# Peptides against a protein of PDB entry 4AID, part 47

Target 1, 242 residues: chain A of PDB entry 4AID
Amino acid sequence: FDIKRKTIEWGGKTLVLETGRIARQADGAVLATMGETVVLATAVFAKSQKPGQDFFPLTVNYQEKTFAAGKIPGGFFKREGRPSEKETLVSRLIDRPIRPLFVKGFKNEVQVVVTVLQHDLENDPDILGMVAASAALCLSGAPFMGPIGAARVGWVDGAYVLNPTLDEMKESKMDLVVAGTADAVMMVESEIQELSEEIVLGGVNFAHQQMQAVIDAIIDLAEHAAKEPFAFEPEDTDAIKA

## One batch from the design tools (peptide; made by RFdiffusion4, then SolubleMPNN)

Design b1_p12_6_s4 (from b1_p12_6, 5 letters changed)
Fold by OpenDDE base, seed 4:
Structure b1_p12_6_s4 (fold): chain B 242 residues (1-242), chain A 12 residues (1-12)
Amino acid sequence: as target 1 above (242 residues)
Amino acid sequence: SMRERLRERLLA
């Protein structure tokens, strides 16, 4: 197996991005680990557009499989049925920042699947899933203008905390999820308890600064493991309507 | 580099 791995220290935790061991049939596949939380992201894209496809058919599916030998909180047997509310929300959190980064006019089907394989009860797999999805897309050869980074920011004891643990989050006055490229913030989602706009804006900036290490790690992994870029020329018709 | 390939796609 040609396994490529990138390891960084990130917010006082070890982030590992690995490719080449699992899901080799995907266009891109990344196993991401932080603490003992483990996610698998896969990216698959169609090599042609369907006739009459008018919109970009991106599907993001985040799933927490209860068969993970780890304790998943709320691990009632989610039957292979309808995604939970959490899975639906996290799927949207991943979708929102990545969707705008595809080349305009690309209307081939893209499927991103993020599967939680293990949960340590400290590190939420949502941020890890965002990072893994970004990495998988960058490896895939799809016309994705990533990577994105992602970060959660808490406000604990009057300070910003990068990717607070689930226990630290109980004391946090802020749950701020940010995703972005090296140059731009693409998405903000926030739950705030009686904090000033200045603190929140500072949190966005803090997140964007802290995610640069992740973006660089994804780039380094992709330089060693990415597939050749899919040859895609946008049809001239979409350029005239801007 | 991947960055260069990404830039080429953004400039195309």
Scores: peptide ipSAE 0.066, ipTM 0.748, DockQ to the pose 0.262
Fold by OpenDDE base, seed 3:
Structure b1_p12_6_s4 (fold): chain B 242 residues (1-242), chain A 12 residues (1-12)
Amino acid sequence: as target 1 above (242 residues)
Amino acid sequence: SMRERLRERLLA
């Protein structure tokens, strides 16, 4: 198997991005690991547009596999076939920053699936899922103008904490999720308790700075393992405005 | 860079 791997230290944890072992039938597939949390992201895109397709048909599905009772917080009520509230929320967190980065006029069906394979009960798989989805899209050959990075920022004992553990988050006055490109913040989602705007803005900047190492890691992986870019010419929309 | 190659192919 031609396995490509990138490993970085990120917020005092080892982040591993791997491709070539699993889901080789997908356009892009990445195993991402942080601590003992493991996710698989797959990206698949149609090679043609459906007749009459008027919108960009991107679907993002985040799934936490129900392991035996007690290893995944919130696992007790996962009915087979419906996403939990968490899975729905995380699917949106992944969708929001990636959707604007597809080339204008691209209306081929794109499916991103993120599956939690293992959870260590310390590292939340949502941020890891965002990173893995970005990497899978960059490997796929789809006209995706990524990568995105992502980070969670906490505020614990008067300091920013990158990707706080679930235990550190109990003491955090901030749950700030940021996603962005190398050049721009694309998405912010925040729950904040009695913090100044200055601290929150500083948290966004901190997140964007800290995610650069992840963006660079995805680029490095893609330079070694990406498929050839799909030949897509955007329709010249400027000719219709004349 | 991969980013430059992606941009060049999208502008071509």
Scores: peptide ipSAE 0.069, ipTM 0.748, DockQ to the pose 0.182
Fold by OpenDDE base, seed 1:
Structure b1_p12_6_s4 (fold): chain B 242 residues (1-242), chain A 12 residues (1-12)
Amino acid sequence: as target 1 above (242 residues)
Amino acid sequence: SMRERLRERLLA
């Protein structure tokens, strides 16, 4: 197996991005690890557009499958069935920042699947899933204008905390999730308890600064492991206005 | 470089 790995220190934790071991049938596939939380992101895209396709058919599916049963001694066997509220929310958190980064006019089907393989009960797999999805898309050859980075920011004891643990989040006055490119913030989602707008804006800036190391790590991985760009020429929409 | 190609993709 040709395994490529990038490891960085990120917020006092080791982030590992790995490709080439699993899901080789996907266009892109990344195992991402932070602490003992492990996610698999896969990206698959159609090589042609369906006749009459009028919208961009992007599907994002985040799943906390039963293999993550290291989470709860006693088995929340989430029935094979409807996504949980968390799975639905995290799927949207991944979708929102990546959707606008596809080349305009690309209407081939794209499927991003993020599967939680392991959970350490400290590191939430949502941020890790966002990072892994970004990396998988960059490796795929799809016309995706990423990477995105992502970060969670807490406010604990009068300071910003990058990717606070589940226990640190109990004491946090802020749950701020940010995703962006190197140059721009693409998405903010926030739950805030009695904090000034200045602290919140500072949190967005802190998140965007801290995610640059992740963006660089994805680029470094893609330099060594990405597939060749899919040849896509957008139809000249200007020819229909003449 | 692949970084330049990724950047060109990102900047195109």
Scores: peptide ipSAE 0.086, ipTM 0.779, DockQ to the pose 0.342; fails the geometry check
Fold by OpenDDE base, seed 5:
Structure b1_p12_6_s4 (fold): chain B 242 residues (1-242), chain A 12 residues (1-12)
Amino acid sequence: as target 1 above (242 residues)
Amino acid sequence: SMRERLRERLLA
């Protein structure tokens, strides 16, 4: 097994990105760990466009599957039914920042699947899932202009907190999720309790600064483990409008 | 390098 691993300290926690052990059949696959929370992200893309495909067919599926009974809160055997509200929201949260970063004109099917393998009840797998999805896409060879980083920012005792624990979040006046590239904020999602716009904007900036270490970690992993870029030349669709 | 290719992709 050619296992590549990148480990960083991030917000006082160890973030591990690993590839080459699991889901080797995917175009990209990353195990991401923070604390005892573990996610698997896989990226798969079609090598051709479907006939008549008129939109970019990106699907993102985040799943908090009840794997091991006892380590996921509320982990009764949820029937393989409808995604939970959380799973739906997190799937969108991952989709939003990555969708714009695909090369214009790329209309091959792309599937990103994020599966929560373990949950420590401290570290929410959503941010970890965003990071893992970004890494998996970068490893895949898909024409994805990432990586993205992601961060959650809390406001606890008059200070920004990077990726607060679930317990710290109970005391937080802010739940701010930010995703972006090295150069740009791509997505903001926020729940705020009586905070000034200045504090919120400061939180976005704080998140964007803190995610750079993650972006760099994904780049380092990709340098060592990414597949060759898929040869895609966008058809000059501007020539057809002339 | 892959980093340069990734950077070129990020800068494009």
Scores: peptide ipSAE 0.074, ipTM 0.766, DockQ to the pose 0.357

Design b1_p12_7_s1 (from b1_p12_7, 7 letters changed)
Fold by OpenDDE base, seed 3:
Structure b1_p12_7_s1 (fold): chain B 242 residues (1-242), chain A 12 residues (1-12)
Amino acid sequence: as target 1 above (242 residues)
Amino acid sequence: SRLEKLRALFNR
C-alpha cells in the first residue's frame, strides 16, 4: 500500500493525517487521529454534471458509530437511519466553510462522509472531522480551493485554550469553533458566557493563527498524495454580461 | 507542485 502520513504537534496533542490504507475507491480518503480519537473522511465527486442541475449538490454527512452503550456521550437514543442532533450540527459545521471554496460553476455531485471510528472521551471528533474532510477534499482532485483548518477555543482560568478536552470544556467560559483558509476566516460558531467582545475577537484570531499548522500539514500531505486535478473549466460567465 | 497546478487552474 502507498501510505502517506503527516504528523504534527498541535495544541500539545499529536495530530496524524493518513491516506492510502482505507477507502481507496473514494476520490479522497483520510484517517485523522488526535489522541485516541480517530475519524475517517471520504470525498467522492461525480465526473459529470446532471442535465438541468441548477445548484451545487454538496452533501456532508458526519456519523458517530454507536459502540456499545457507555463510550460515546449522547449514544443512548441513536435510532438506526436518523442523524442525532450532534451529527446534524457537526455536518453543518463541516459544510459551511467548505461550500464557498468550490470553483464557481462546478455543479457535479460531491459527497463528504466523516465517520467516527474511535472516541477517547477527551478529544471531540468534530474539529478532527472538519480537518479530515478538508484533507480528503484536497486529495480528491475536486475543484476545491482549500484547505480549511479548524480549531476550538476555550477560555479557562483567564487564558485561551486550543481544542480543550471535554473535561476542560466544563470549566470553559467559551466554546468557539473557527474554520478558515490560510488567508481568511470562513466560519465562526460560538457559545459564550459573560466575556467581552475583545476576548471573543482575540479567540477568533488565536484560532486562525493556530490552524495554520493544520493547513500546512494538509498542503504537505496533498503535495505527496493528491490525485491529478479534475479537468474543469468554469463557464465564462463574463461573456453573457456583454 | 500539484497544489500549485490546482490553484493555477482555478485562479485564471
Scores: peptide ipSAE 0.078, ipTM 0.777, DockQ to the pose 0.474
Fold by OpenDDE base, seed 4:
Structure b1_p12_7_s1 (fold): chain B 242 residues (1-242), chain A 12 residues (1-12)
Amino acid sequence: as target 1 above (242 residues)
Amino acid sequence: SRLEKLRALFNR
């Protein structure tokens, strides 16, 4: 097995991005670990467009499988079939920042699947899933202008906290999820309890600064493990409407 | 930048 691994310290925790061991049939596959939370992201894309495809057919599926359910809070036996509300929300959190980063005119089917393999009850797999999905896309050869980073920011004891634990989040006045590229914030989602706009904006900036290490880690992994870029020429028709 | 190199791989 040609296993490539990148390890960084991130918010006082070890983040590991690994490829080459699992899901080798995917275009990209990344096993991401933070603490004892483990996610597998896979990216698969069609090598041709369907006739009459008018929109970009990106599907993102975040799933918390039943084998991890013994360690997932509220993880009563999710019957295989319908995503939970959490899975639906996290799938959207991953979709939102990645969708705009595909090359215009690319209308091949893309499927991103994030599977929670293990949960430590401290590190939420959503942020890890966003990072893993970004990494898997960067490895895939799909025309994805990533990577994105992601971060959760809390406000605990009058300070910003990067990726607070589930216990720290109980005391946090902010649940701020940010995703972005090296250059831009792409998505913000926030739940806030009586904080000033200044603190929130500062949290977005803090998140964007802290995710740079993750972006750099994904780039370093991709330099060693990415597939050749898929040869895609955008049809000239979409260039005339801008 | 490294990011520009990655983007340039996909913009070819």
Scores: peptide ipSAE 0.023, ipTM 0.656, DockQ to the pose 0.238
Fold by OpenDDE base, seed 5:
Structure b1_p12_7_s1 (fold): chain B 242 residues (1-242), chain A 12 residues (1-12)
Amino acid sequence: as target 1 above (242 residues)
Amino acid sequence: SRLEKLRALFNR
């Protein structure tokens, strides 16, 4: 097994990104760990476009499977048939920042699957899932102009907190999720309790600064473990509109 | 940029 691992300290927690052990049949696969929360992200892309494909067919599926439920509160046997509200929301949360980063004109099917393998009840797997999905795409060889980083920001006792625990979040006046590239914020999602716009904007900036370590970690992992880039030349579709 | 470094991996 050619196992590559990147470990960083991030917000006072150890973030581990690992590839080469699990899901080796995927184009990219990353096992990400923060605390005792563990997610597996896989990226798979079609090597050809389907006939008549007129849009970019990206699907993102975040799953909190019942086998992880031994530690997940309320993880009673959900009938395997419908994503929870959380799974639906987190799937969109991952989709939003990554979708714009694919090369224009790429219309091959892309499937990103994030599976929660373990939950520690302190570290929410959503941010970890975003990071893992970004890493898996960067490893895949897909024409993805990532990585993205992601961060959650809380506001506790008049200060920004990076990736607050679920318990710290009960005291937080802000639940701010940010995703971005090294150079740009791509997505903001926020729930805010009576905070000024200045504090919120400061939170976005704080998140974007703090995610740079994750972006660098994904790049370092990709330098050592990425597949060869998929040879994709976008058809000059601008020439057909002339 | 950091993105340029990754893009350089894809442009090799």
Scores: peptide ipSAE 0.042, ipTM 0.774, DockQ to the pose 0.158
Fold by OpenDDE base, seed 2:
Structure b1_p12_7_s1 (fold): chain B 242 residues (1-242), chain A 12 residues (1-12)
Amino acid sequence: as target 1 above (242 residues)
Amino acid sequence: SRLEKLRALFNR
């Protein structure tokens, strides 16, 4: 078993990214842990394009499985077969920033699956799922121009809080989820209560700054554990140079 | 950029 692990301190919490133990049949697989919240991200991609494929067939599936339900609020009522509203929203949060980072002309099927294995009731699996999905894609050899980082920003007692706990979020005037690359913000999703645009923009900047440590951690993990890049010739070579 | 470093890993 060639297990690679990256550990960083992030927002006063330990973030662990691990590969090589679980889901080794995937192209990329990352076990990510923050506090006692644990997610498994897997990335799988087809080695050929389907005949007549005209769009990029990326699917992202975030799942909070019933075995984690003992630590997930409302998890006891999850019937197999339909994503919850939360699972649907988080799947979109993961999809949005990663979709534009695939090499143009790549139309092979890509499946990203994020499974919540454990929830600590403090650390939301969504941010961790975004990070894990990014890492899994970077390890996969897929033509993915990541990594992305992600962060949640709260506004509590007149200050920005990185990845507030579920309890801190009750006091927060902001729920700001940001995803981005080292160089750019790719996605913002925000719920805001009576805050100035300046505070919100400052929150985006704060998130983007704070996610750099995660981006660096994914890069470091990929340098040591990524598969060989899939031999793919893009239709547009300028998309690789930008 | 950091992306260029990662891209360089993929373009090797």
Scores: peptide ipSAE 0.028, ipTM 0.723, DockQ to the pose 0.161; fails the geometry check

Design b1_p12_7_s2 (from b1_p12_7, 8 letters changed)
Fold by OpenDDE base, seed 4:
Structure b1_p12_7_s2 (fold): chain B 242 residues (1-242), chain A 12 residues (1-12)
Amino acid sequence: as target 1 above (242 residues)
Amino acid sequence: SHLEKLQKLFNL
């Protein structure tokens, strides 16, 4: 197996991005690990557009499998087939920042699947899933102008905390999820308890700074393991405005 | 880089 691995220290934790061992039939596949939380992201895209396709058909599915359920808080036996509320929300968190980064005019089906394989009860799979999805897309050869990074920011004891544990989050006055490129914030989602706008904006900036190491790690992995870019000619979207 | 390949491919 041609296994490529990138390892970084991130927020005092080891982040591992691995490709080449699992899901090799996907266009891109990344096994991401932080602590003992493990996710598999896969990206698959159609090599042609459907006739009459008028919108970009991106589907993102975050899923917590029953084999991991014994370690997932509140992970009562999900009936196979319907996403939970959490899975639906996290699927949207992954979708929001990646959707704008596809080349305009690309209307081939894209499926991103993030599967939680293991949960350590400390590291939430959502951020790890965002990172893994970004990496899988960058490896796939799809016309995706990523990577994105992602970070959760807490406010604990009057300080910003990068990717707080589930226990630290109980004491946090902020649950701030940020995703972005190297240059731009693409998405913010926040739950805040009685904090100033200044602290929140500082949290967004902190998140964007801290995710650069992840972006760089994905780039480095892609340089060693990405497929050749899919040959796609974007439709001249400017010709319709004349 | 991979990104440079994408940029070149899409004239970005």
Scores: peptide ipSAE 0.240, ipTM 0.842, DockQ to the pose 0.351
Fold by OpenDDE base, seed 2:
Structure b1_p12_7_s2 (fold): chain B 242 residues (1-242), chain A 12 residues (1-12)
Amino acid sequence: as target 1 above (242 residues)
Amino acid sequence: SHLEKLQKLFNL
């Protein structure tokens, strides 16, 4: 197996991005670990467009599987077939920043699946899932103009905290999830308790700065493990307006 | 630049 691994220190935790061991049938696959939280992201894309496809058919599915339920709070028998509220929300958090980064005119089906394999009860799989999905897309050969990074920012004891633990989040006046490229913020989701706009904007900037190390780690992994880019020629969109 | 790295990675 040609296993490629990138390891960085990020917010006082070890982030590991690994490819080449599992899910090799996917176009891209990344096993991401932070603490003892482990996620698998897979990206698969169709090599042709469906006849009459008029929109970009991106599907993102975040899943917390029941075999990890020994460590996932509330992992009681999820009724087969319907995502939980959390799974639905996190799927949207992953979708929002990645969707705009596909090359215009690309209308081949893309499926991103993020599976939580292990949860440590400290590190939330959502941020790790966003990072892993970004990495899997960058490895896939899909016309994806990533990577994105992601970060959660808390406000604890008058300071910004990068990727607070679930326990630190109970003391946090801010739950700020940011995703972006090296150059731009693509998505902000925030729950704020009695904080100034200045502190919130500072949190967005802090998140964007702190995610650069993750973006660089994904780029380094892609340099060593990415598939050849899919030969995609965007249809001349000017011809449809005539 | 980061963009140059991406362009190189994606052959853009």
Scores: peptide ipSAE 0.186, ipTM 0.800, DockQ to the pose 0.179
Fold by OpenDDE base, seed 3:
Structure b1_p12_7_s2 (fold): chain B 242 residues (1-242), chain A 12 residues (1-12)
Amino acid sequence: as target 1 above (242 residues)
Amino acid sequence: SHLEKLQKLFNL
């Protein structure tokens, strides 16, 4: 098996991105690990557009497997077949920054599935899921102009904390999730308690700086393991404006 | 690179 792996130190934690072992039938597939939290991201895209397709049909599905009682916060009430509120929110957090990075005119169906395989109860799988989804898309050959990075920023004891643990987050005055490319912030989602705008903006900048190492790690993985780009010619939209 | 291939394909 041709297994490619990238390992980086990120916020005092080891981030591992692995491809080539699991989900080989997908266009892209990445196992991402931080601490003992493990996610599988898969990207699949149609090789043709459906007749009459007028919008870009991207679907993102984040799923936390129900492990035995006590290993996933909120796991007791997951009805089979419906996403939890958390799964719905995280699916949107992944969707928002990736959707605008597809080449204009690409209307083939794209499915991104992020599955939590293990949860350590310290590292939230949402940020890891965003990173894994980005990596899976970059490996897929889809016309995706990523990667994105992602980071969570806390504010604990008067300092920024990169990807705070679930316990550190209880003391945090900020839950700031940022996603972006190397050059731009694409998405901000924030819950903030009694902090100045200056501290919040500083948190966005801190997140964007800290995610560069993840972006570089995805690029390095893609250079060694990406499929050939899908042959797609965007419709010449300039011919309709004349 | 993979990114350079994407940029060339899409005239970016």
Scores: peptide ipSAE 0.236, ipTM 0.843, DockQ to the pose 0.395
Fold by OpenDDE base, seed 1:
Parts: structure tokens; C-alpha cells; sequence
Structure b1_p12_7_s2 (fold): chain B 242 residues (1-242), chain A 12 residues (1-12)
């Protein structure tokens, strides 16, 4: 197995991005670890467009239930089949910043699956899942103009906290999830308790600054492990207006 | 870089 690994220190925690060991049948696959939380992201894309396809068919599926059910509280009681509220929310958090970064006119089916393999009960797998999905797409050869980074920002004792633990989040006045590219914020989702707009905007900027190390780590991994880009030529949409 | 390859392929 040709295993490529990138390791960085990120918010006082070790982030590991690994490819080449698991899910080798996918176009891209990344095992991401932070603390003892572990996620597998896979990206698969169709090599042709379906006849009459009029929209971009991106599907994102985040799931906690399959491998980590013994480590996730309540995992044994989840009925097989329907996503939880959390799984639905996180699938949307991954979809939102990723969808705009595909090349215009690409209408081949794309499937991103993020599976929580382990949960440490300290590090939430959602941010890790966003990072892993971004990395898997960058490795896949799909026409994806990423990477994205992601970060959660808390506000504890009058300071910003990068990727607060589940215990630190109980004391946080902010749950701010940000995703973006090197150059731009693509998505913000926030729950805020009695904080000024200045503190919130500062939190977005803090998140965007802190995610650069993750973006750089994904780029470095892609330089060493990405597939050759898929040969895709957008249909010339300007020729239909003449 | 990988990103430069993507940019060259899709900014044409």
C-alpha cells in the first residue's frame, strides 16, 4: 500500500490526514484523526453525465451509526435507515461550501460519504468530517476547485477557542462553524448567546485564519497523492446565445 | 501543484 500521511498541530491538537490504506476503490479516500475521533471520507464520481441531466447531482452523506455505535451515546437505539438530526445537519454543513466549488457545467454524479469510525467524546467529528470530505475530493481527480478548510469557534472566558471540546462548549457563548477556501469564507453557521456583532465577525475571521493550516495540509497531501484530474470539458454555453 | 493543474484545466 502506498500510504501518504500529513500531520499538523491544530488548535493544540494533532490532526492526521491519511490516504492509501482504506477505501482504495473510491476516487478519493481520506482517514482523518483528531484526538481519538476518527472519520473516513470517500469521494466517488461518475465518469459520464446521464442523458438529459439538467442539474449537478452532488450527494453528501455524513453518518455516525455504522462503526462507532458502541462509542456514540444512543448509537444502539438509532433505527437503521433514517439519518439523525445531527447527521442531516452535518451532511448539509459539508454540502454547502463544497457545492459551489465544482466547475460550472460539471453534471456527473458525485457522492461524498463521511463515516465516523471512532468518537472520543471530546472532539466532535463534524469539523473533522468537513476537512476529510474536502481532502477526499482534492484527491479524487473530480473538477473540484477546493480545498475548503473548516473550524468551530467558541467564546469561553472572553476569548476565542478553536474547535472547543464538548465540555468547553457547555461554557461557550458561541457555536460558530465556518468553512472557506484560502481566499474566501464560503459558509457560516452560528448559535450565539448575547454577543456583539464585533465578537461574531472576529470569530469568523479567527476561524478563517486558523483553517489555513488545514488548507495547506490538504494541498500538501494532494500534491503527493491526488489522482490525475479527470478530463472534463465544459460544454461551451456561449455558443447557444449566438 | 495539484491546484495549479486544476486551474490550468478549468480556467481554459
Amino acid sequence: as target 1 above (242 residues)
Amino acid sequence: SHLEKLQKLFNL
Scores: peptide ipSAE 0.226, ipTM 0.831, DockQ to the pose 0.337

